# Designs tried in a protein design run: peptides against a protein of PDB entry 3PUK. Part 20

Target 1, 227 residues: chain A of PDB entry 3PUK
Amino acid sequence: ERGLKSVVWRKIKTAVFDDCRKEGEWKIMLLDEFTTKLLSSCCKMTDLLEEGITVIENIYKNREPVRQMKALYFISPTPKSVDCFLRDFGSKSEKKYKAAYIYFTDFCPDSLFNKIKASCSKSIRRCKEINISFIPQESQVYTLDVPDAFYYCYSPDPSNASRKEVVMEAMAEQIVTVCATLDENPGVRYKSKPLDNASKLAQLVEKKLEDYYKIDEKGLIKGKTQS

## One batch from the design tools (peptide; aimed at target 1 K11 C108)

Design b1_p30_1_s1 (made by RFdiffusion4, then SolubleMPNN; from b1_p30_1, 14 letters changed)
Fold by OpenDDE base, seed 4:
Structure b1_p30_1_s1 (fold): chain B 227 residues (1-227), chain A 30 residues (1-30)
Amino acid sequence: as target 1 above (227 residues)
Amino acid sequence: ELLSSSLDLSNIGDILDHQLEANREEEKKK
């Protein structure tokens, strides 16, 4: 039994594959570093084949055009991944694929979104954001993709204060995306140590959870889940 | 408890999984 891995897979299946599925149609799927880790941890190649994916390609690598096939981009909203996408569709004469479906793992900044629209709008059939910004390691163990989080959070150097805030914001956002993926609204509890990092993070998470679950898809307020 | 003072990010999935399981068990009893 895969526990959280099954939940994550179900979320991806519903939010990504079911959203763009067409009967009898095969797609090429483009992944970046984050989504490669994510999918490799929660599914098998056979699962992807069942979802109509014929080939998986790394978005960062040079790829040969397959102009007759549509592409499914499941990528993070980063400048690097977006730039790779833009290279695939930026030239009218040199489009890599027939059309694109784009699914971002998190909120895409307006700057990146506008850049995509300005350059490739005619090639895009779908562009959605999903809330899945965590990496499953084992069946019940997940890590957040926030490099050097511990270093910045526990650094006594005041010069790292600005970086610490950015890291904590990113951590809080990713925690909320995990909760959203699992459809959970937990009461945030923490043990206080001499450092106020836990308190600050807890406050950020609580605020973001409140904002996210204020109104659900049905317009109902979701209550806190006891933890 | 979602967070601890140690801020062990690797355990967050385990915590949430236990919560999810607990919720499912409660639903079965209803």
Scores: peptide ipSAE 0.022, ipTM 0.313, DockQ to the pose 0.038
OpenDDE base, seeds 1, 2, 3, 5: peptide ipSAE 0.039, 0.023, 0.039, 0.045; ipTM 0.528, 0.364, 0.540, 0.518; seeds 1, 2, 3, 5 fail the geometry check

Design b1_p30_1_s2 (made by RFdiffusion4, then SolubleMPNN; from b1_p30_1, 13 letters changed)
Fold by OpenDDE base, seed 5:
Structure b1_p30_1_s2 (fold): chain B 227 residues (1-227), chain A 30 residues (1-30)
Amino acid sequence: as target 1 above (227 residues)
Amino acid sequence: MLLSSSLDLSDIGEILDHQLEAEREKEKLK
């Protein structure tokens, strides 16, 4: 499977489920609003069952203790989600689960981390940050078939920085291929970030679209597709 | 199938923005 949703799922599988997986062990998974949407966008309940998740619970809701089971918290690094976690394992409260594995979808501020550490460090087996802070939207454009794209897009190894340009070029080619197949020349949009990768990809796509339609079989320059 | 008048690359862009950012486990709690 080659869609963006499958790529995101594979990252979650590797970074979260494979990281804490124990053979024959079932876990309860706690989700917040963001991670509920994220998982809903890229997997089914059957997929989670295969990864050893027996029950999914909303972290914001009142829950009955299941003290014999470990809990997997896949949550955003927000005060609200952290406070709900602390209610489950806080020093002044009886713990609801046997132990906790925490996976944050983004960087957790030191203030929140220290609050967790001070309250319930003995109950935590893992505390990891992963870089998935978006909801994938499946479209034909996002069904990219770039060899090793997963590895190069998600590798934490700085030595792969030199290969970023190659990956971006390949992605741009795939996007243009989809547009050409659909006989469309769309305008390109992106969210501005401190880094210029999204902008650079947009520029590559725009340039390649221009080149493609300049050399079309009819010798016509196709303008931007209108609404 | 028709695409919208604009192609939104924001999701892919966010992946690329985090490409070199290391996934890490926080300092040991114990």
Scores: peptide ipSAE 0.038, ipTM 0.412, DockQ to the pose 0.080
OpenDDE base, seeds 1, 2, 3, 4: peptide ipSAE 0.008, 0.027, 0.032, 0.007; ipTM 0.352, 0.303, 0.355, 0.308; seed 2 fails the geometry check

Design b1_p30_1_s3 (made by RFdiffusion4, then SolubleMPNN; from b1_p30_1, 12 letters changed)
Fold by OpenDDE base, seed 3:
Structure b1_p30_1_s3 (fold): chain B 227 residues (1-227), chain A 30 residues (1-30)
Amino acid sequence: as target 1 above (227 residues)
Amino acid sequence: MLLSSSLDLSNIGDILDHQLEADKKKQEEE
C-alpha cells in the first residue's frame, strides 16, 4: 500500500486535475524539476492519461507550439519556472498554447504573482496554490527539497549563519506541508546534539504547526493529533 | 525525542541528518 504516495496523489488529483477537468478535453502538462520528481514518485503515466493529460513537457526546455491545446502548468513558485511560463505566454504573437492553468506547489510570492498578472492575465484560466513541497519516497517516508542544506548546516563559517537560518526555515516549512497533506498535527520531539541543529529545526516546526493549525480553512481550531 | 504522528515516529534530528547526508553526496558528485 502506497500510504503517503497515495495521499499525495489524491491531493494532486483533487486540487489540480479535478479543478481544471473538462469533459473530452486533453491538456499538455508542463513540469519543472521538483514537480517531475513529485509526480514520478506518486503516479504513472497511465494515471495522468486518465486525468486528461496527453503529453508531459519540461518547462525548462524549448518546446514547439501547440496552439490548439490548453496547457496545465504544475510548477514551483520560483523565478526560474515563472520566467519559463512567461516566455510561453508573454508575447501576444507567440503564445505556445491556447490557454494556461497554473498550479503552484507552494505559496507564490506577490512579486511573481503580480508579474504573471501584468503580462499574461488574459491567457490564464486558473491560478492556484496547492501546498505540496515534499516528495514521498515510501508509504511513510518523504524527502525534502532544500538545496545546499549540508553546507550551511555544518559550515563553521559564521558568515553562513543567516543562510543556515533560511535553510532551516525552508525545511521546517516543508515538514509542515507534509503534516497538512496528511491532515495531522503531530507532537514534535527531538534529541539535543552538539550543533543544536535538531533543536532549532524542531522549534521552527513546532511554531509553524501552531500557526498553521490555529485556524482551519473553515475558521475552526484544530487540535493536535495523537499517536 | 521523536516527531509523533499516526503514520511515522521520526526523530527530527534523524530527518535532518538524512537530508544533510543526501545533500553531501550530491555535492561530491558535482
Scores: peptide ipSAE 0.017, ipTM 0.396, DockQ to the pose 0.297
OpenDDE base, seeds 1, 2, 4, 5: peptide ipSAE 0.009, 0.014, 0.000, 0.000; ipTM 0.288, 0.323, 0.245, 0.239; seed 1 fails the geometry check

Design b1_p30_1_s4 (made by RFdiffusion4, then SolubleMPNN; from b1_p30_1, 11 letters changed)
Fold by OpenDDE base, seed 5:
Structure b1_p30_1_s4 (fold): chain B 227 residues (1-227), chain A 30 residues (1-30)
Amino acid sequence: as target 1 above (227 residues)
Amino acid sequence: ELLSSSLDLSDIGEILDHQLKADAERRALE
């Protein structure tokens, strides 16, 4: 478990903190519900201080402007989180912070992205998707920052079969890592496709989840996460 | 407390495809 958490932290450190770090500069970090859980699972406040975060604020709460400081938004690409961001930087309100660095935990839909772009593009210094989360929809959808995975998994070329299997195994491992980090053991859903990739991936994820949560550190069996 | 009780992997490929296209546009904001 500690190993998995360290991997997640390393990813966040590299993709987010190292990406926007400036020597001597402190930032306010804005978190939503998901990223609060994510960070709390893999780091301490002291770790965030070392990364140049002076304070953590909840994006959903009313906050006083700190116009001299830049803000780091580490948020999920949800309408709620995006709307809160827009309230901070939108044209209809005065900017709460000097500038914004936005790091989405996963793919941001074009509709939301365009809304941000149209409203406050000048205030944004960075906008990245780091693919370390679930996308909230009717069901949780997990994405990975593996462009080649799409090509190999969905290629009709049978010559890529061996590569496809390796990629799918890696994807499954990453999915389980995220679940473990968040202490989630979800049921896996999929739609059948002619290539049956979703089904195969689901099987891999289910198996790995079972293996991981077979016995926890306290010797307890962890069941499936229930809503 | 819980993020979700289920994980849907059905559209993972399509999402990745969209991300590849969108990344080019998002880089303009970096």
Scores: peptide ipSAE 0.052, ipTM 0.467, DockQ to the pose 0.060
OpenDDE base, seeds 1, 2, 3, 4: peptide ipSAE 0.088, 0.043, 0.046, 0.048; ipTM 0.607, 0.565, 0.538, 0.466; seeds 1, 2, 4 fail the geometry check

Design b1_p30_2 (made by RFdiffusion4)
Pose (drawn by RFdiffusion4):
Structure b1_p30_2 (pose): chain A 227 residues (1-227), chain P 30 residues (1-30)
Amino acid sequence: as target 1 above (227 residues)
Amino acid sequence: EEEEEEEEREEAEKEATTSRDKEIEEVNEE
């Protein structure tokens, strides 16, 4: 099947689970709010065992150290989600697991990355960015994770216009991960209609996905595709 | 042929090493 959640599942399995899957052994997977909704969206937690995950736990709440099991961190590049990882490795009196495998849902800010590039410890065996920043609500419908996006797009023009851009970029880069997961580099068009916001956004997506496929590393897609 | 293309896509997804991973490897080598 080619359901949107099937496509995403095929990506998580190959880009995340298989990438650190050691045939004879199992791991503990850690999730933040987003990745929880993402995984619950495209699979049942039963399917995880077959993928090398014996236990899934919330990265937010404190956990008991299992220093003989390797950890699979499947999290977003969020300050909260990352600060929690640094609690397990490095500063201080650490550690909590035998090894760390980090998989970011999206591009990791240099600011956050530096905070973990230091307290690195030999533990962090891998740190990838897989570029999946959306929810496969239905086999043909997707939703983003841009909190309070509607308000910050149609609010007046007061003080909180600086946030509008923050929301506009968050939508743009998050939309780009939708195209990248579908292995599509589509042409961009907007409606040129009410308030003309699709124009500003269409430009951001066009610019960001040009920069994106200048780096991909999957090497599957470059230049505009038939979409 | 379609199955081979799917396998190649799976291999590309699996073998893709990000710049962040390379920076971490360098930190570990130090």
Fold by OpenDDE base, seed 1:
Structure b1_p30_2 (fold): chain B 227 residues (1-227), chain A 30 residues (1-30)
Amino acid sequence: as target 1 above (227 residues)
Amino acid sequence: EEEEEEEEREEAEKEATTSRDKEIEEVNEE
């Protein structure tokens, strides 16, 4: 059985590396905090070398220009990561790399995308959104990347109710992304006590799974997978 | 070198499959 890590690696390989692969070409790969954790969880440096990555750089650090090489940005669609990208290509004189391939781990908000388009479009060869917003830990265990999820889910303050709903929605979307990555429609299991949060999240996941498989590009409604 | 970069850009743009890639292509043609 190929564990979750192998599935995640296969997804990244297909969606990112195969998409921008050019024979004999080496690229510099730029990672942020999330994608560093993601790749570290599912691959080795040797695997990245086989995919034509010569070196990995942290997008948040000041880096020396390598103007003869193209850069692969595998980053989260955050203001921080986008601002670092914009600094690499924002001026003709300050271009750090020959060109950029951008792969976002999730939907990039239109405000951020428009900012990129307005400033750096001529330097971009690819800009794709891939659905991979989780960290695989074990064979069947993953961690969601939802900011403040713990705080809002367990907050006793009723003023946080609306924010709790937004967080639960984001968690449900990421869980569906995992299921889509695994090509599975699992039976949802949860512990309802002491809080109803797990039940609410389960209902959101079930609804989103139904919606996803109804609109699946293959037109195939998948039955429940034993999980 | 600029011509090679432009040809390589046009080839990369022709393979654009996502809405985001198409939006980038349109801006690069203007």
Scores: peptide ipSAE 0.022, ipTM 0.536, DockQ to the pose 0.143
OpenDDE base, seeds 2, 3, 4, 5: peptide ipSAE 0.022, 0.020, 0.019, 0.021; ipTM 0.517, 0.523, 0.513, 0.534; seed 2 fails the geometry check

Design b1_p30_2_s1 (made by RFdiffusion4, then SolubleMPNN; from b1_p30_2, 15 letters changed)
Fold by OpenDDE base, seed 3:
Structure b1_p30_2_s1 (fold): chain B 227 residues (1-227), chain A 30 residues (1-30)
Amino acid sequence: as target 1 above (227 residues)
Amino acid sequence: DEKKKEEERDQALKNAVTELDKEIEKIRKE
């Protein structure tokens, strides 16, 4: 059992499932690329059943309507995922499900949010943004959630040195969390910057990965190459 | 028996990931 996966599951359970759970009610859960990988790594299907999920469906696929059931959308705040949602609820007569609960993995841009409100606000019972430490930008690309990271990492002010180290540590921890969650042990590559921030971060990540996966004394990261 | 069912359900979830990957690949080809 991996401690980091348990933390991710606990966060999702609290932020998503506990938020919309109704006793005796079953829901269909819609997932996208990122959330499918996320859940597959940190829970079992039996866990989802205990949370009132009867089936999981791919949001990108054409699906048959199940009009008597409510749907739980656990998706990334991307145009692609939002467009798929809108296809499910864009027309009153063509709604695929009874109602929708939407949980975004991170901040939803106003443009997308407004598009949802304008089209199908009456079908939405809940819309919530959850803050996960990492967000997908595209396939295999993630952005870290570290406030003011740029300022502290690139500040020339020596007074920020201690804070810079804290930020670097937080960033490294988040990267390791992604790797652990997705069960990947990537190679780390970087280009040196004038302040060697990339080098420092890479070293922290490599060290933490080594600790997590108990890599042998040779210090070689075994697994996928960074793409 | 219950353990076997659990394993089957877990395999189904893994299969869902595989199917998703196939869908993504189709999109990339377009």
Scores: peptide ipSAE 0.017, ipTM 0.336, DockQ to the pose 0.030
OpenDDE base, seeds 1, 2, 4, 5: peptide ipSAE 0.014, 0.011, 0.000, 0.010; ipTM 0.347, 0.326, 0.272, 0.327; seed 5 fails the geometry check

Design b1_p30_2_s2 (made by RFdiffusion4, then SolubleMPNN; from b1_p30_2, 18 letters changed)
Fold by OpenDDE base, seed 4:
Structure b1_p30_2_s2 (fold): chain B 227 residues (1-227), chain A 30 residues (1-30)
Amino acid sequence: as target 1 above (227 residues)
Amino acid sequence: DEKKKQEEIDKAYRDAVTKLDKEIEKIRKE
């Protein structure tokens, strides 16, 4: 088992599960796309059962109400995920669960937070932000996905246009830091997006990796790893 | 060796998160 997976699991366990765990209480866990990938990379369903999770559900899907159970929302602070949460608790008639514990994977923008507060405050037992900036996928494969960074990069607000460059730089630095720690010089691949943010990020990462690995401490040129 | 590697990875994770958070915080304060 990769050490990074253990670190991620430990972070989630302490920040999320230990924080809301009650003896004898089972919860339904709601996940979005990012957190699904995150948890799948670092734990098994049996691990979640041990943490008091009976069922995991996709927040984006229509779900049957289970009004007697509390829900644990482990989601990204994105408009899409927040909107899905609001649909679950936005009105008395729409309440699908007894109460909600919300854990965001990153900083929640004030606009989204205020929206939640205004609509669902009475249903929320806990609301916290945790710092999960990347996920392990496979052996020697890691994915950086920062919800707040995503927000800035893809925000239609012109005021955020200048900010996305800073965020991308930070993301690139983070990727390089992980690679450096693992002593891996990976090849860079990306899927093009309409705004070409993926391409921009890939270029930044590639440049930084080249700068870091071009010469080692002994003055030797390091090659890229195959995997 | 495995323990040492784990510690290094853990440190890298913390450092990376910290750096990113700081940058985001700067943006929020603007």
Scores: peptide ipSAE 0.020, ipTM 0.536, DockQ to the pose 0.093
OpenDDE base, seeds 1, 2, 3, 5: peptide ipSAE 0.015, 0.011, 0.000, 0.019; ipTM 0.406, 0.368, 0.235, 0.452; seed 5 fails the geometry check

Design b1_p30_2_s3 (made by RFdiffusion4, then SolubleMPNN; from b1_p30_2, 17 letters changed)
Fold by OpenDDE base, seed 3:
Structure b1_p30_2_s3 (fold): chain B 227 residues (1-227), chain A 30 residues (1-30)
Amino acid sequence: as target 1 above (227 residues)
Amino acid sequence: AEEEEQAARDKALRDAVTKYDKEIAEIRAK
């Protein structure tokens, strides 16, 4: 079964491909590390061809210019990915592609957004944030994109305690994003042994889910669903 | 010609698949 994978693909298709689709137009798609994993988990190359993608490129690698082709950037809102984009379009005379469509997988900080706007605004045809910060593994299994999560959650060093809290907060936020994408408010289950990490994370998730669904677009409080 | 365009498209597809598979393999190896 690929229930979660199908949901993720449907979201990407609607939010990204349908949003920038133009009849008879092919695009080059630029991916970073996260979006490469994401797309590989929920689609095939044939699916991307049907959506008007002719070539997939890694944004971190040096690439030859294709100045007659428009580029679709599906990337995370990180300094590294943004810097790579800026290298592609930062100079008017040396732009690698005809124009850019940018879709961020999460909220883009104002500092990064302003940097893009200041240097590349004329080259950008679309810039949108889509809330998708998770990777589906199975029908009901996903992986969070939180850097160093394993290291900090399992670190025996007390000096990492503050960073551990930040990581747990980020994980909880991404879990809520998954629930929002699936339109589900799951009951939270956890095992506390041998560490208390699961208990702490569960508490954060429950709190954030409650806050999210209390103030949804319809102002409705949703009950817990099975997960 | 339409045949040449199709051949070019087929090549682009093969190249894209190869590149994509390589990128995935590299990411998983980290």
Scores: peptide ipSAE 0.026, ipTM 0.414, DockQ to the pose 0.020
OpenDDE base, seeds 1, 2, 4, 5: peptide ipSAE 0.022, 0.016, 0.023, 0.021; ipTM 0.401, 0.314, 0.388, 0.378; seed 2 fails the geometry check

Design b1_p30_2_s4 (made by RFdiffusion4, then SolubleMPNN; from b1_p30_2, 16 letters changed)
Fold by OpenDDE base, seed 1:
Structure b1_p30_2_s4 (fold): chain B 227 residues (1-227), chain A 30 residues (1-30)
Amino acid sequence: as target 1 above (227 residues)
Amino acid sequence: DEEAKQKARDEALKNAVTKLDKEIEEIRKK
């Protein structure tokens, strides 16, 4: 059986590398904290080389220009990562790279997207959102990338109720992303806890799964799969 | 010219791998 790691890699290969591949062309790939973790979990450097990546750079660092090469940005749709991208192309200063291909790991908020469009549209050859917002740990285990999820979900402080809801929504969205990546519509199982977090999360996941499969690109209604 | 490009690429790759390895190590330590 193919583990989650292989599935994630296959998705990245198809959605990112194959999408921007040009024969004989090498690219510099820019990663942020999340995508560094993601790629490290599901591929090797040799795999990236095979996909035409010559150099991997951290987007957060001040980098020397390589003006003759195109850049592949595989980044999360965060203000920090977007700001770093904008520094590469959005300033009146000389561009760091020849052109940019941008692949976001999740939905990019309109505010960030508009900021990119306003500043760097001429430099962007591709901008695509993909749905990979989790890190595979084991064949059947993954980690969600939701900041402070543990704190807000398990905080007994009532003042965090609104934040807890936002976090749960984000977690549910990422779980649906995993299911979509695996092409699964699983039955949701959970164990009740005093804070009822598991129940709430399960309900959100079920609702989102239903919505996803009703509106899927293929128009296929998928039945529940065994998990 | 092509040889020079290849050498430059090789050096860049070496540097990239080194940086990546360091970053991975930092991630593992957290």
Scores: peptide ipSAE 0.012, ipTM 0.311, DockQ to the pose 0.019
OpenDDE base, seeds 2, 3, 4, 5: peptide ipSAE 0.012, 0.012, 0.005, 0.000; ipTM 0.251, 0.307, 0.240, 0.243; seed 4 fails the geometry check

## One batch from the design tools (peptide; aimed at target 1 F107 F113 D216)

Design b2_p8_3 (made by RFdiffusion4)
Pose (drawn by RFdiffusion4):
Structure b2_p8_3 (pose): chain A 227 residues (1-227), chain P 8 residues (1-8)
Amino acid sequence: as target 1 above (227 residues)
Amino acid sequence: SEFEIRRL
């Protein structure tokens, strides 16, 4: 099947689980709020065992150290989600697991990355970005994770216009991960209609996905595709 | 250690 959640599942399995899967052994997977919703969206937690995951736990709440099991961190590049990882490895009196495998849902800010590039420890065996920043609500419908996006797009023009851009970029880069997961590099068009916001956004997506496929590293897609 | 951090 080619359901949107099937496509995403085929990505997570190959880009995350298979990428650190050691045939004979199992791991503990850690999730933040987003990745929980993402995984609950495209599979049952039963399917995870077959993928090398024996236990899933919330990265937010404190956990008991299992220093003989390797950890699979499947999290977003969020300050909260990352600060929690740094609690397990490095500073201080650490550690909590035998090894660390980090998979970011999206591009990691240099600011956050540096905070973990230091307290690195030999543990962090891997740190990848898989570029999946959306929810496969239905086999043909997707939703983003841009909190309070509607308000910051149609609010007046007061002090909180600086956040509008923050929301506009968050939508743009998050939309780009939708195209990248579908292995599509589509042409961009907007409606040129009420308030003309789709124009500003269409430009951000166009610019960001040009920069994106200048780096992909999957090498499957470059230049505009038939979409 | 392996890092595949990309930059835009």

Design b2_p8_3_s1 (made by RFdiffusion4, then SolubleMPNN; from b2_p8_3, 4 letters changed)
Fold by OpenDDE base, seed 3:
Structure b2_p8_3_s1 (fold): chain B 227 residues (1-227), chain A 8 residues (1-8)
Amino acid sequence: as target 1 above (227 residues)
Amino acid sequence: MEFDIKKL
């Protein structure tokens, strides 16, 4: 496929599969709800087989141990997904797999990372963030898959103000991963009326883009891409 | 962000 889906697949292939590839080695891949949707949008099962994946499992479900095989965790940096990983490796006597490769779709908070490090460090071969927290729908269309985003952004209830901020931050982070995937640092355009939601989101995106490129380019800020 | 085993 051409467009955004192919770019996303190529990035996943390079950042995940090529990074952990060993000749003749098959792996079990563990997915969460988000990464299941993500991979379903940009690849086929045959593509994953070619990358050395023999079985795909849902990380939230109870699974039988396969102690002779290594596991590839492609998961979101959420407490739920991390807790499921920890259950797979937390017991020395009952490790489900031989070793783990972990690839997070976005920035993993230090609290979650430290929890992993403290419990399972000896079982982990790789731990990386790949910065793909969106779902490509079409060649030029993506979704963020943020639950209740519409509700919190447009709720007239003042009690939702804090939730609105959290949702806006999450959406801004995910939009930055779109830009990062496309290798773009765009200017952001928005409509300021009737509500300030678009303005707030735009400001968050611009700030996070600046922060991202400062980190990625070792202190160099990528200039704005002309759109 | 890349974490090698040395950083875990």
Scores: peptide ipSAE 0.034, ipTM 0.525, DockQ to the pose 0.183
OpenDDE base, seeds 1, 2, 4, 5: peptide ipSAE 0.007, 0.008, 0.022, 0.014; ipTM 0.385, 0.401, 0.495, 0.481

Design b2_p8_3_s2 (made by RFdiffusion4, then SolubleMPNN; from b2_p8_3, 5 letters changed)
Fold by OpenDDE base, seed 4:
Structure b2_p8_3_s2 (fold): chain B 227 residues (1-227), chain A 8 residues (1-8)
Amino acid sequence: as target 1 above (227 residues)
Amino acid sequence: MKFDILKL
């Protein structure tokens, strides 16, 4: 039993592959750096073949057009990934694929979403957020894959204070996706010493959990999980 | 259920 990996895979299968499935249709899947790691952590190529994926491509690389096939973009909501998508569909004459299905790993900022809508809305069949912005490592272990997190959290340089705050918020958002994936609204505990980083992160997580479950698609406020 | 932030 893969534990957290199985839960993540099941969520991806339901939220992404089942959502865009058409009988007999094969798709090209485009991944970025994060989603490559994510899928690698919870599935095999054979699993993706079973879900109707014929080829996996890196969104950052130059790719030959396959205009007769639809593309499944499973990407992070970053300017870099969005810009690569826009290069594929932003020009009427240079569309690389027949159509696009877009699934973001987390909340897509309105600025990025509006850019997509303005340039290539006619090519998009689906655009959804699936709220999985962590990588399952083991049955009960995950990573956030934030390269600069360690540096900014422990930087003694006061000039990094603003960036530290941004990183802390990002990590808190990612942790909320863990809770959402597990369908949990936990109480957050932290170790207060030696630094206040854990306390700050805990506060951010608690706030974001409240916000997340307040705006749930079901319109229901989920109370704290008792156990 | 409790979520523990143990290590950053």
Scores: peptide ipSAE 0.062, ipTM 0.803, DockQ to the pose 0.028
OpenDDE base, seeds 1, 2, 3, 5: peptide ipSAE 0.100, 0.057, 0.088, 0.082; ipTM 0.827, 0.790, 0.821, 0.817; seeds 1, 3, 5 fail the geometry check

